# Peptides against a protein of PDB entry 3C66: the designs that were tried, part 12

Target 1, 189 residues: chain A of PDB entry 3C66
Amino acid sequence: KSWANLFEKNDFFFRYKFYLEITAYTRGSDEQHLKWSGLVESKVRLLVMKLEVLAGIKIAHPFTKPFESSYCCPTEDDYEMIQDKYGSHKTETALNALKLVTDENKEEESIKDAPKAYLSTMYIGLDFNIENKKEKVDIHIPCTEFVNLCRSFNEDYGDHKVFNLALRFVKGYDLPDEVFDENEKRPSK

## One batch from the design tools (peptide; made by RFdiffusion4, then SolubleMPNN)

Design b1_p9_5_s3 (from b1_p9_5, 6 letters changed)
Fold by OpenDDE base, seed 5:
Structure b1_p9_5_s3 (fold): chain B 189 residues (1-189), chain A 9 residues (1-9)
Amino acid sequence: as target 1 above (189 residues)
Amino acid sequence: VEKLVFKPK
């Protein structure tokens, strides 16, 4: 089995108690987002390598397929709200205040010409060493190094009005609805 | 703004 075939969507999001979500945000053009998200995605393997060497982490497995979404994003406040609320089931309902861009509505004049926020999200499943349950695993260092690596690639990525990057530690029961099929029940607490 | 949300195990 190829490494990519080891992580089917339906199995991956039930396998771990903990996930690291990596979301690249772009408020701008589709071309800008393709460059930014493509860069972030290309570096995820380096983050995995840094996580795997931590004594408290037994396994760090990336789900290799990104989740893509976009919203009509008229204001900077809307863009901040997306970054605050996205990536957690507890908070994602706040995104209902914004217009999700879909294949069905993307050609509507009000949507086609609207400012947009693009999102590309990568997931890493985390398994921690049982013996170290009482020890705090600090993933802040490798995550910060990852952010710095992505941001340093091009000076244009220093514009936080356009380009953003978020890393969120999430429990399996608090994963966004996007990771589950309609017939799947989210994990319980 | 960089957003790093970490929770202890």
Scores: peptide ipSAE 0.051, ipTM 0.720, DockQ to the pose 0.104
Fold by OpenDDE base, seed 1:
Structure b1_p9_5_s3 (fold): chain B 189 residues (1-189), chain A 9 residues (1-9)
Amino acid sequence: as target 1 above (189 residues)
Amino acid sequence: VEKLVFKPK
């Protein structure tokens, strides 16, 4: 990673109070995940465009690179847990019960052939036109349209046992640890 | 701003 990319990353996750996390989940093969996550990632720009035109949104700024992770996922319950716990600092510690797949361990016999859940996460920084603290911005419509767009692309993506998509609205202080470098202090509340 | 965890079904 270039110094410019590190600086841009560090500034991005401190710049906004609010973020939209878009996570593509796949419990299956790496090939299945590549197709699914690639599709989702290719459509994020359309979501950004739909967010930017909302009167209550001043800025919708996408982070350009996905965050990739994978876990050993032996059961459907584990897959549901990943989808519930991932994407928030408050809950991500529950994922420590699962084996994270890394470049160092991926060739281990217990990991190599194990069922896996793959995750690709895109981030959008949000700044709101809140002159008045009272305006609720409803992002539900553009988010729903985005999900429908991704799911409708291929009939195979209708299988929720394999393919999932989640959009999570988070505050900067509740971003996952993955977005910060080891020496960075998490934003305060 | 409500925490919309949108789990699209």
Scores: peptide ipSAE 0.047, ipTM 0.711, DockQ to the pose 0.331
Fold by OpenDDE base, seed 2:
Order: sequence, then C-alpha cells, then structure tokens
Structure b1_p9_5_s3 (fold): chain B 189 residues (1-189), chain A 9 residues (1-9)
Amino acid sequence: as target 1 above (189 residues)
Amino acid sequence: VEKLVFKPK
C-alpha cells in the first residue's frame, strides 16, 4: 500500500501534535517554481529518512501531496512578508494583504502579468519519543542538510531573491488553513 | 532568508 493511501488527508492533519512544513518559494515564473518545487519535493523522502533515525523521533510521516498557492508579489518586501507569515495560522492572516491567485482570477490582466510568488508546501507529521521533557530533539542538522542538498543542485537556486526554502516546525493547532477542508475544525490546543 | 524556525519547545 503506497504511503499515499495510508493517510486520508483528514486524518493526517489531526493525527500528529507536531508537523514539519517544508515550503519552496519562488518569486519568478511558473516554470522556475515547477523546477524548484519539484526538486524540493523529490528530496523530502531523504529528509524523512534522516528524521526517522533520530532517537527522539518515533515517527516521521510525509503527507504525499504538496499544497500549492501563489500570490501577487510586486515587491521584494512582499516576498519577505510571505516567507515570514506563511505556514502558521497565527500569522497567515497577514497574507490577506496580498492578492491570492486563484483559478477564478488568474486570467485577470492585473494578475496574469503581475509578479508572483509561488509556494509549494510539503508536510511531515512528527511523533516524538521524548519520555523526558529535557531531551531536545535537534532536527536542525537533518533540516540543514536537506536545505543544502536542495540549494546545491543548481547554482540558480542560490539566488535568494528568486528561490527560497523554509522549514517550519508547527503545532497541529497552528497549521495553515489550507490543510483543512471547509467542514473540518482546526485541532484544539 | 532560510528560516529554519526550529522551536522545539
């Protein structure tokens, strides 16, 4: 059974207390984003493998499908704002200041030719084997290795003005709204 | 900016 069939979307985002969000950002063309996000997505399995072997991690399960979004992103400051605010329910409301690109509006002239930031987000559900509250699982190492792996693939991906990669550790109650269906209630704290 | 926001708290 493919991992894809193991978790219904609805169960996945309720199953874990903690998630690792891996977001590929591109301020550029759709083609640039497709290449960048595709690369990042292709490497997520390697990150999972590195997480699974950490003594403090009991489970690291990837959600098999990326979440895709795009915003009109006129300025570099807007792009920085997206990277700062995205990936947390607490902060994602700040993105409402930007025009979300949707299937309904993508053909509008003001949107079609506008500079865009593209986002592809992968999720890893985490279960920690921390018996002792004092044992800090340092996921920084495997995550840094992952970033380096993605960035080193092509010199173009070194351009932080265009290509960015963020790994965010979030609690289930602070997951972005995108992971929940309209009929789903966000997990309580 | 690579934001490794690791707050294992």
Scores: peptide ipSAE 0.055, ipTM 0.728, DockQ to the pose 0.123
Fold by OpenDDE base, seed 3:
Structure b1_p9_5_s3 (fold): chain B 189 residues (1-189), chain A 9 residues (1-9)
Amino acid sequence: as target 1 above (189 residues)
Amino acid sequence: VEKLVFKPK
């Protein structure tokens, strides 16, 4: 049984108190996004390895599949809003102001030709070995190294108007709705 | 654990 089959989706988002969300953003073509998100996804294993060796991290487990979404994104301000509001249950409702692209609406003329923001999100479940409440685990270093690694791969990925990458530390009760099935109850505080 | 939102500028 592959490691991928051991983590039933349902158990992964309930197993940890903390998650690291890695989101690749692209405001451009689907082809541009496939290249960018594919690169980011290919490097996640290196981030996991860097997290696992931190003394304060007991477990860093990646979820094996990305979550994909896309929005009609007519302005740069809309693109900034997506990057600010996405990845937290507290703020994700602000995205309802934008047109979500779905399989049902993607062929509509108003959506087909519209500028789009594409999102691919990877999740890492985190368990901390903090015996004393005074121990701070600084994940900024491995996260910064990861971003630099992705951005340095191609000069085109330096264009922040098109390509963005965000890492968000979230609690299990503040995960986006996309990670839960319709029959699943969100973890309580 | 403080919420570290790493937005690489």
Scores: peptide ipSAE 0.051, ipTM 0.727, DockQ to the pose 0.303

Design b1_p9_5_s4 (from b1_p9_5, 6 letters changed)
Fold by OpenDDE base, seed 5:
Structure b1_p9_5_s4 (fold): chain B 189 residues (1-189), chain A 9 residues (1-9)
Amino acid sequence: as target 1 above (189 residues)
Amino acid sequence: VEVLRFKPK
């Protein structure tokens, strides 16, 4: 089944109470990021398959398109900050301290040649079985296996100074602003 | 840093 035809963007981020965010980070070249993010994205279907068979998960639906962003990232501390703050509405305001690269500003001299962190984020909508709400669904195992699978593909991906991979469990009301259109209201708690 | 932050609260 083509997941691409099942969910309009506007419905997907309102349909579920819970989401798994998969973010590939690259502090380096656009070419490095394209290879890394492309690899991660190609493996998301395997993670979905492993999530779907877990007791307590009723549905694991991937959103078909990645969200792409990049920031000017002068230091390693800035790169750590991005990884800590990105992916949650509660913390994403801290990213305002960094220069977001946009189509409008990418050709500016101060941005064009600056060190950058690239982000590609995939989303999985999660529905849990009510009877198992009392049981903690341990998604740690399939998520760890996924990270290991991606990192083991190439020895270069072992360099955490350049390549990172984060999986974050997020509630729908705490999704990043990037997933909503300007005219859309964030889901209420 | 790999952020596996799975605390289902």
Scores: peptide ipSAE 0.056, ipTM 0.717, DockQ to the pose 0.123
Fold by OpenDDE base, seed 1:
Structure b1_p9_5_s4 (fold): chain B 189 residues (1-189), chain A 9 residues (1-9)
Amino acid sequence: as target 1 above (189 residues)
Amino acid sequence: VEVLRFKPK
């Protein structure tokens, strides 16, 4: 059994104090998103490897399944808002202003042909060796390298109007609601 | 816009 199967969903989002969220965004077709998100997801293991070799990181453990969502996204401003607000419990309520696409509503005429933003999010649980708040682990380098790797794969992925990639460092108590089941209590500070 | 928000504090 690969170490990836050792963590059930229920324990993963309670196990770590810190998480790195990797979100692939696409404002376009489902096909465009499938290719883009699939590429990003395929490269996450390389990011994990680069994180694991940092002296300040004890563990970098990826969650094996992406979280998928999509919103009606009529404007570029809406797309920017999604990218700004998504991935944090503190800010995710702003997304309620947008229409979430669901299996129940996707065939509605107002939704079916509407411009959409697609989101695929991968999570990495992080455990640090550093107890002292003064010591900073610089994850900027491996994260930037990861973004460059994904963006450079195809020239089309350089179009920020369609394809975006965000990496967000989040505390466990500020994880999005999507990672918890209805009966699960959000981690405390 | 690429949002690289890395503030491990």
Scores: peptide ipSAE 0.065, ipTM 0.724, DockQ to the pose 0.122
Fold by OpenDDE base, seed 2:
Structure b1_p9_5_s4 (fold): chain B 189 residues (1-189), chain A 9 residues (1-9)
Amino acid sequence: as target 1 above (189 residues)
Amino acid sequence: VEVLRFKPK
């Protein structure tokens, strides 16, 4: 199957049991986020290359398009909460306490000038070459290298109050709702 | 960023 067929959203998020989520967070301007997320996204291919060569990884396939979201984020605590709760179906309901910015509401006076957290999330589908459930694949090294690569690009990206980067490993059944269409059923365990 | 040490369970 061509890579192009893997990028059919409907197949991608059902194809793998495991996913690596790469989320760029920005509490600041949309311009700041565009630069930050764009940088992160531009480096994902390098992470994929590093993952693919790990003995325990059979396949590391990126989904080519980011998922974008933004929330009204009035406090640092809210920003920490977003980073903690986002990226898992189990925890994402906590984000309902925040105002999701949508195309429909973005021009509302209460939202337009409000502090915002922007999120851009890239997904990598993972297939492991682990016959024995006891074998551990340590993806920590390539993931850490990736984070360091992104954050070292500009000194401004060292400000964790503004810019954050998280890598989360999730099971297919625990993917955020954003990856599924309304008519799609979440994968079962 | 806790890169979760994946134990494939």
Scores: peptide ipSAE 0.067, ipTM 0.731, DockQ to the pose 0.106; fails the geometry check
Fold by OpenDDE base, seed 3:
Structure b1_p9_5_s4 (fold): chain B 189 residues (1-189), chain A 9 residues (1-9)
Amino acid sequence: as target 1 above (189 residues)
Amino acid sequence: VEVLRFKPK
């Protein structure tokens, strides 16, 4: 049984109290996003390795599949809003102001030719080796190294108007709705 | 556990 099959989707998002979300954003073409997100996804294993060696981290387990979404994104302000609001249950309702692109609507003329923001999100479940709740784990260094690694791969990825990469630390009860099936109840605090 | 939020620019 492959390690990937060991975690049923339903178990992964209930197993940990804490998650690191890695989101690749692209405001451009589907082809641009495919290249950018594919690069980011290919490097996630290196981030996991860097997290696992931190004394305060007991477990860093990646979820094997990205979550993908796209929105009609007519302005740069909309693109900034997506990056600010996405990845937390507390704030994701603000995205309802934008048109979500779906398989049902993608061929509509108003959506087909509209500027789009593409999102691909990878999740890492985290278990901490902290006896005292006052202890801090600094993940800034490995996260910064990861972003620099992805951004430095191609000069085009330095264009923040098109390509963005965000890492968000989220509690299990504040995960986006996308990670849960319709029959699943969100974890409590 | 306070995990320093990394907000990449």
Scores: peptide ipSAE 0.061, ipTM 0.753, DockQ to the pose 0.212

Design b1_p9_6_s1 (from b1_p9_6, 4 letters changed)
Fold by OpenDDE base, seed 4:
Structure b1_p9_6_s1 (fold): chain B 189 residues (1-189), chain A 9 residues (1-9)
Amino acid sequence: as target 1 above (189 residues)
Amino acid sequence: MVSYRIEFP
C-alpha cells in the first residue's frame, strides 16, 4: 500500500471523530530522535494493519506526515510533563511553560546548547463500526504490540529516560492545535 | 469511546 498520497491535511483532521495519536519522544540529541522517530514512523503501517482487522474498527487511516516539535527540557520532570500534557487540546497549554524551539530561536545561546525533548507525532483517523453506543473497542493489544515492537528494536530504546512512545486516543475536538491551520476552526463536540 | 492516553512502563 502506498500511504504517501492517500490523505491531505485539509480535511483529514475533520474527517474522523476519533484519532489515534502516536508520539515518539526523545530527550537527547537530534540524531537519537531521528533514529527513534524514524523507526516508529516506519512501523505505523503495521499498527494500522492490526487496527484494521479489529471487528470494531471500520477504518484506520494514517496521516503520513509527522508533526515535529521540540522543547527545551532541562529536567526529567519537564520531560514527564511534556509527555503528560502533549497531545490534547485540553492540556497542551501547560506546555507554554516550556520554551518551544523554533527556527527563529534555535540559534539563541540559551536554546542551542540546552537539553531538548523532541517530539514526532503521527495520526491515525479512526472510524468505528459500533452500532451500539455501549460497545467498546479494545485497541490496547495492537497498541501494546506496537510499542513493544518499537522498543525491542534496539536495546537503547528501552531507556525511558531518553526514549518514549505514547499512544493517545483523541477525539477530533480535542486534537492539538498543531494539526489545524490558523484559519481553521477546531471541530466541535 | 472515551479519550485516553495509553502509557507503557
Scores: peptide ipSAE 0.041, ipTM 0.713, DockQ to the pose 0.127
Fold by OpenDDE base, seed 3:
Structure b1_p9_6_s1 (fold): chain B 189 residues (1-189), chain A 9 residues (1-9)
Amino acid sequence: as target 1 above (189 residues)
Amino acid sequence: MVSYRIEFP
């Protein structure tokens, strides 16, 4: 990665105290995931717009690129576990129980034809108005509207066994390891 | 603010 790309990434994930993680999950084919994640990603800007107009939000800044990962996912329980554990540094170590699909191992016989869960995650950095600290900012409404928008686009996306969409509000110090380079120190509390 | 997961039906 170019220094510029690294810097942009590093600056983004250190800039904010709070982040909204938008993760599209697919337990199915790569093609299914491409369609689903592509749709979700295409709608993120609408969510940002809805967040920006909230009185308690000063900044809602999307990161431009999704983070992609995939796991061997032999059971529905595994799929639920992924959705439960992913997106937080506190819980992501549980994912080590699953086989991460990589460019190096994707052609292995045990991985190539195995059921997979695909993940695409978009990040929004959030800055809140200090003066409104006493005001509860409810981001649930725009987030719910966003999920409904994505899910309603195609009837197939109503199948929760295949397609899922989760939003997680996370503090900077609890961001997943994927957003940091090996040489970067995780933000402190 | 507390970090939390938002689940949707």
Scores: peptide ipSAE 0.043, ipTM 0.717, DockQ to the pose 0.125
Fold by OpenDDE base, seed 1:
Structure b1_p9_6_s1 (fold): chain B 189 residues (1-189), chain A 9 residues (1-9)
Amino acid sequence: as target 1 above (189 residues)
Amino acid sequence: MVSYRIEFP
């Protein structure tokens, strides 16, 4: 990792109180995931543009690189569990029940040909322009439009058994461990 | 604001 990349990462995940996580899920082949995640990633800038024009949003700043992971996923229930538990520090420990695919283990016989769930996650840092504590910003509309845009691109992406797309609104202190280096302290509440 | 997950059909 370049010095510039390290610095950008460290600053980004400590800079904002709130983040939007966009995760593309694929239970299938790596080729299927590459196409699906690539499509989603290509549309994130459009979501950012729609968020930026909302009166209650001061800043919508995308992190430039996706976070990639894959798990052995033998059942549909496991796939649902991944989608439920991933993206929050509070719940991500449940993923320890699954085998994480790594460069070190990917050639093992029990992993190489096993069914897999692939994950690609993009992050958007959010700063809200809320003068009144009672004011709420609804990001549901642009998020829904984004999901519809991605899902409608190809009819194959309508198969929820294979392709999924989730957006999670998370506070900085509840970001997944993947965004922090081993020596970094998680943001406090 | 609270942390939440947005799921879409």
Scores: peptide ipSAE 0.040, ipTM 0.713, DockQ to the pose 0.126
Fold by OpenDDE base, seed 2:
Structure b1_p9_6_s1 (fold): chain B 189 residues (1-189), chain A 9 residues (1-9)
Amino acid sequence: as target 1 above (189 residues)
Amino acid sequence: MVSYRIEFP
């Protein structure tokens, strides 16, 4: 990771009070995830465009790179837990119950052969128009359209046991630890 | 605004 990328990352996750997290989940092969996450990532620009035209949204700024993680995921319950707990600092500690796949352990035979859940997360920073505080911004519409677009691309992506897509609206202080470097302090409330 | 999750299984 280049020095420039680190600084850009640091500034991005401190610039906005609100973020939209787009996470593509795959319980299957790395190849399956690559295709699924690649599709989702390729459509994020369309979501941004739809968000920007909402009267209550001043800025919808995508972060350019996805965050990648994977867990040993032996059961469907584990997969549901990952989807429920990931994406929020409040709940992400629950993921400690699962084995995180890392560069250090990925070559271990027990991990190589284990069922895995793959995660790719894109972030959009959001700035809202103060003048439109009285207007309820309903981001469900563009988000639903986005999910439908991704899911309808291939029939295989309709299998929720394998492929999932979640959008989470989070405040800056509740961003996952993954977006911050070790030397960075997360935003306060 | 309140943080929320939109899940689309």
Scores: peptide ipSAE 0.046, ipTM 0.723, DockQ to the pose 0.124; fails the geometry check

Design b1_p9_6_s2 (from b1_p9_6, 4 letters changed)
Fold by OpenDDE base, seed 2:
Formats: C-alpha cells, structure tokens, sequence
Structure b1_p9_6_s2 (fold): chain B 189 residues (1-189), chain A 9 residues (1-9)
C-alpha cells in the first residue's frame, strides 16, 4: 500500500487496532485556540519520532489532518465534562448535553457570542511489536514529554482553565464517531 | 485532570 493510501481517512481509521488521540482544548476565543492547537499540531511529529524509537512500537503513524469541533461551554464544569468524555465512543454521547457548534448554527445569536470550548484532535495509529506478553510498552514518557513541551512553550498555556491538552489511548472500535463517515461502519472488537 | 490517559490492554 502506498503511503498515500495510508493518509486516506477510510483506511487509516481501520488500519490499526490502537490509536493515540492528541486533543488540544481551548475554552476561550477562536484565536486562542488557533494558536494553541497550531502549536500542539506542530509538535506531533516530534512525538511520533519518540514513539517510533520505542522497542515495543512497530509503527506510529500520524493522521495528517486534525479533527475540529467546538461546543457551547457556559461553565467550567462543562469544560471538564468535555475533556472527560471526548475521545471515546463509549463516553462521547455525554457531549450531547452540550450544544455542538456547526456551520449551520454558528451565526445564531445564542451561539455566536456564547462561551465556547474548541477541540482539535490529532490521531496516531499504533502497531505494537509485543513479542512477549511481558514486554510492557510504556508510552507515558514520550507523552509526558510532549505535554510538557507544549505547555512550556508559552506561559499562557499553563492556564488549565483555558488551555488543556489530553492524550488518550483508544482502541479502534472505540474511536469517536467523528473519524467515520456516515456510510462507514465502526470497526468491531 | 490528568493530561493523558493511557490504557493498555
């Protein structure tokens, strides 16, 4: 398969059993989010490089395009809920309690000026080379380093009330609905 | 909130 095929959405999210989700959250302005998410996205390649050299990882393949979403987020509790529930199919239904901002509704008066949480999510497909069940691949180190790298870039990004960054290890069958088209069936377990 | 959740099978 050509590398080009690996970047096709349909193939990518069916190719791997495991994915690392990297989500930049911003409860603030779209400009704040653009800067924050842009920074995070710019550093993903470094994370990939660190993952690839781990003995237990056979492949760490990034999906090149971020997934973007935003919600009306009137409270800090809502923001925490988003961060807790987003990124997993089993939990993402909780987000239905919030108003998803869409191209169709973004100009509505109740939405346009409402507090928002912005989400940008990058995906890395993972293939593990675990020969022995005893070999534990610990991706915590590179992931922690990545978070620290992003958070330390600007003092403003230390404000967890505004800017957040989460890395989630997700099985293919538990990927968020956003990664699949309407005509695509979610991978089975 | 923990910045990352890694659940290995």
Amino acid sequence: as target 1 above (189 residues)
Amino acid sequence: MVSYKIEFP
Scores: peptide ipSAE 0.045, ipTM 0.713, DockQ to the pose 0.324
Fold by OpenDDE base, seed 3:
Structure b1_p9_6_s2 (fold): chain B 189 residues (1-189), chain A 9 residues (1-9)
Amino acid sequence: as target 1 above (189 residues)
Amino acid sequence: MVSYKIEFP
């Protein structure tokens, strides 16, 4: 079986107990988001490398494809809400208050010209060395370095009203619904 | 290990 087959979607989101979610947010144009998310995605391998060398991390495996979504986002408060609620099964239902942009509705006049928030999310599966119950793994440092690297690439990416980047550490049972197919059962605790 | 969000200004 090819290396690519080892990371089939169905196996990836069931394989690990823990995941790191990397989400690039853009409240602006699709073009702005493509540039921003493309930059973030291009740097994920560097984050993986930094995670792999941590003594408490046994495995850090990236999922190769981003998850894409976009919402009508009329206000800055809506943009903050998206950033707060996205990325967890516990909180993602709050996003139902916003209009999700789909292939079916994107050409509607009310949606086409509306302000939008774009999201691109990358996932890293994590396996920890549990042998030493006393070893706390601090992933904050490599994550902060990653964010700083992305934000410093272009001065425009320092505008928090437009561009944002968040990392969320989640358990497999709390992954967003988007990572599972309709016929797949969510992992239990 | 607890799930948490890392926010960056």
Scores: peptide ipSAE 0.045, ipTM 0.704, DockQ to the pose 0.124; fails the geometry check
Fold by OpenDDE base, seed 4:
Structure b1_p9_6_s2 (fold): chain B 189 residues (1-189), chain A 9 residues (1-9)
Amino acid sequence: as target 1 above (189 residues)
Amino acid sequence: MVSYKIEFP
């Protein structure tokens, strides 16, 4: 049974209080991003396995479909901003300063040939075994190992100017807008 | 647990 059959978008982003976001960034060509994001996505299963064995984690469930976006990214500063601001509802509005590439605008001359940053984001829903809310779970190790695994796969992926990989721990109410449909209300609190 | 971003290596 594939993971794809386990979860649907309908309730996934409402099911958990906590999520781990895995975002592969590429400032380069679509081809570069396809390779990079594909690699990252292929390794998510390993991360899930490592998370599941942590005593403090009750459940680590991946959402099987990536969220894709791309921005016109003329400068390295813009690329850094994307990496800083993306993945959190509280900060994502800053991305409005950049031109989001869409099917409607991708053929515009100002966009078509512009430098772009590509984003592919995977989500893992997390449930913790925390008694009395006094315990903390350290997911840093498996997350770091995951990043290192992906980065070490190809020497090119060591170029942080082009390829980046971020893992963000977020609360459900702080998930990016993209995970919700227009008719859905984001979780509260 | 708090929301945080894992630092880039």
Scores: peptide ipSAE 0.043, ipTM 0.703, DockQ to the pose 0.114
Fold by OpenDDE base, seed 5:
Structure b1_p9_6_s2 (fold): chain B 189 residues (1-189), chain A 9 residues (1-9)
Amino acid sequence: as target 1 above (189 residues)
Amino acid sequence: MVSYKIEFP
């Protein structure tokens, strides 16, 4: 099962030229994040359905598993930085200024009780119709509807200090390092 | 297509 999952993962992030990243952010408790990210993840299939019917989109293929990460996030500015820098290889190096929470360090006293930002990221691989290369596919509408759907589910999710949801359109060569194994080469431009 | 962040209010 582990090898099958690895191959599926590796093939997925090399298969498409374009990806839509859906990231649920939570600056709060792990319980808050579990509820928020779980809601977002449960609605991704609805976004896929809306993307598939757009003119110019040939395929919208969701990756089945979320990518989970968390950072020590002592300030609101740090939280804004995470949301700005995460999701692109070009900008993700800025996150090195923050302490990434790992299984190895999560029990350290300086990390265990520290304020944290939790991230859950879903990926959708996109294939566009060649004939419509000249037409800018406007994915803003279905994406906005998706965000509104998630945010309106519970009044608590309207608090942007705690809960955030970002969608990013990314080229395959600019995917975050987290989607690749250590021995894998990033797709070329 | 350019990589872009979709900003929402």
Scores: peptide ipSAE 0.045, ipTM 0.704, DockQ to the pose 0.111

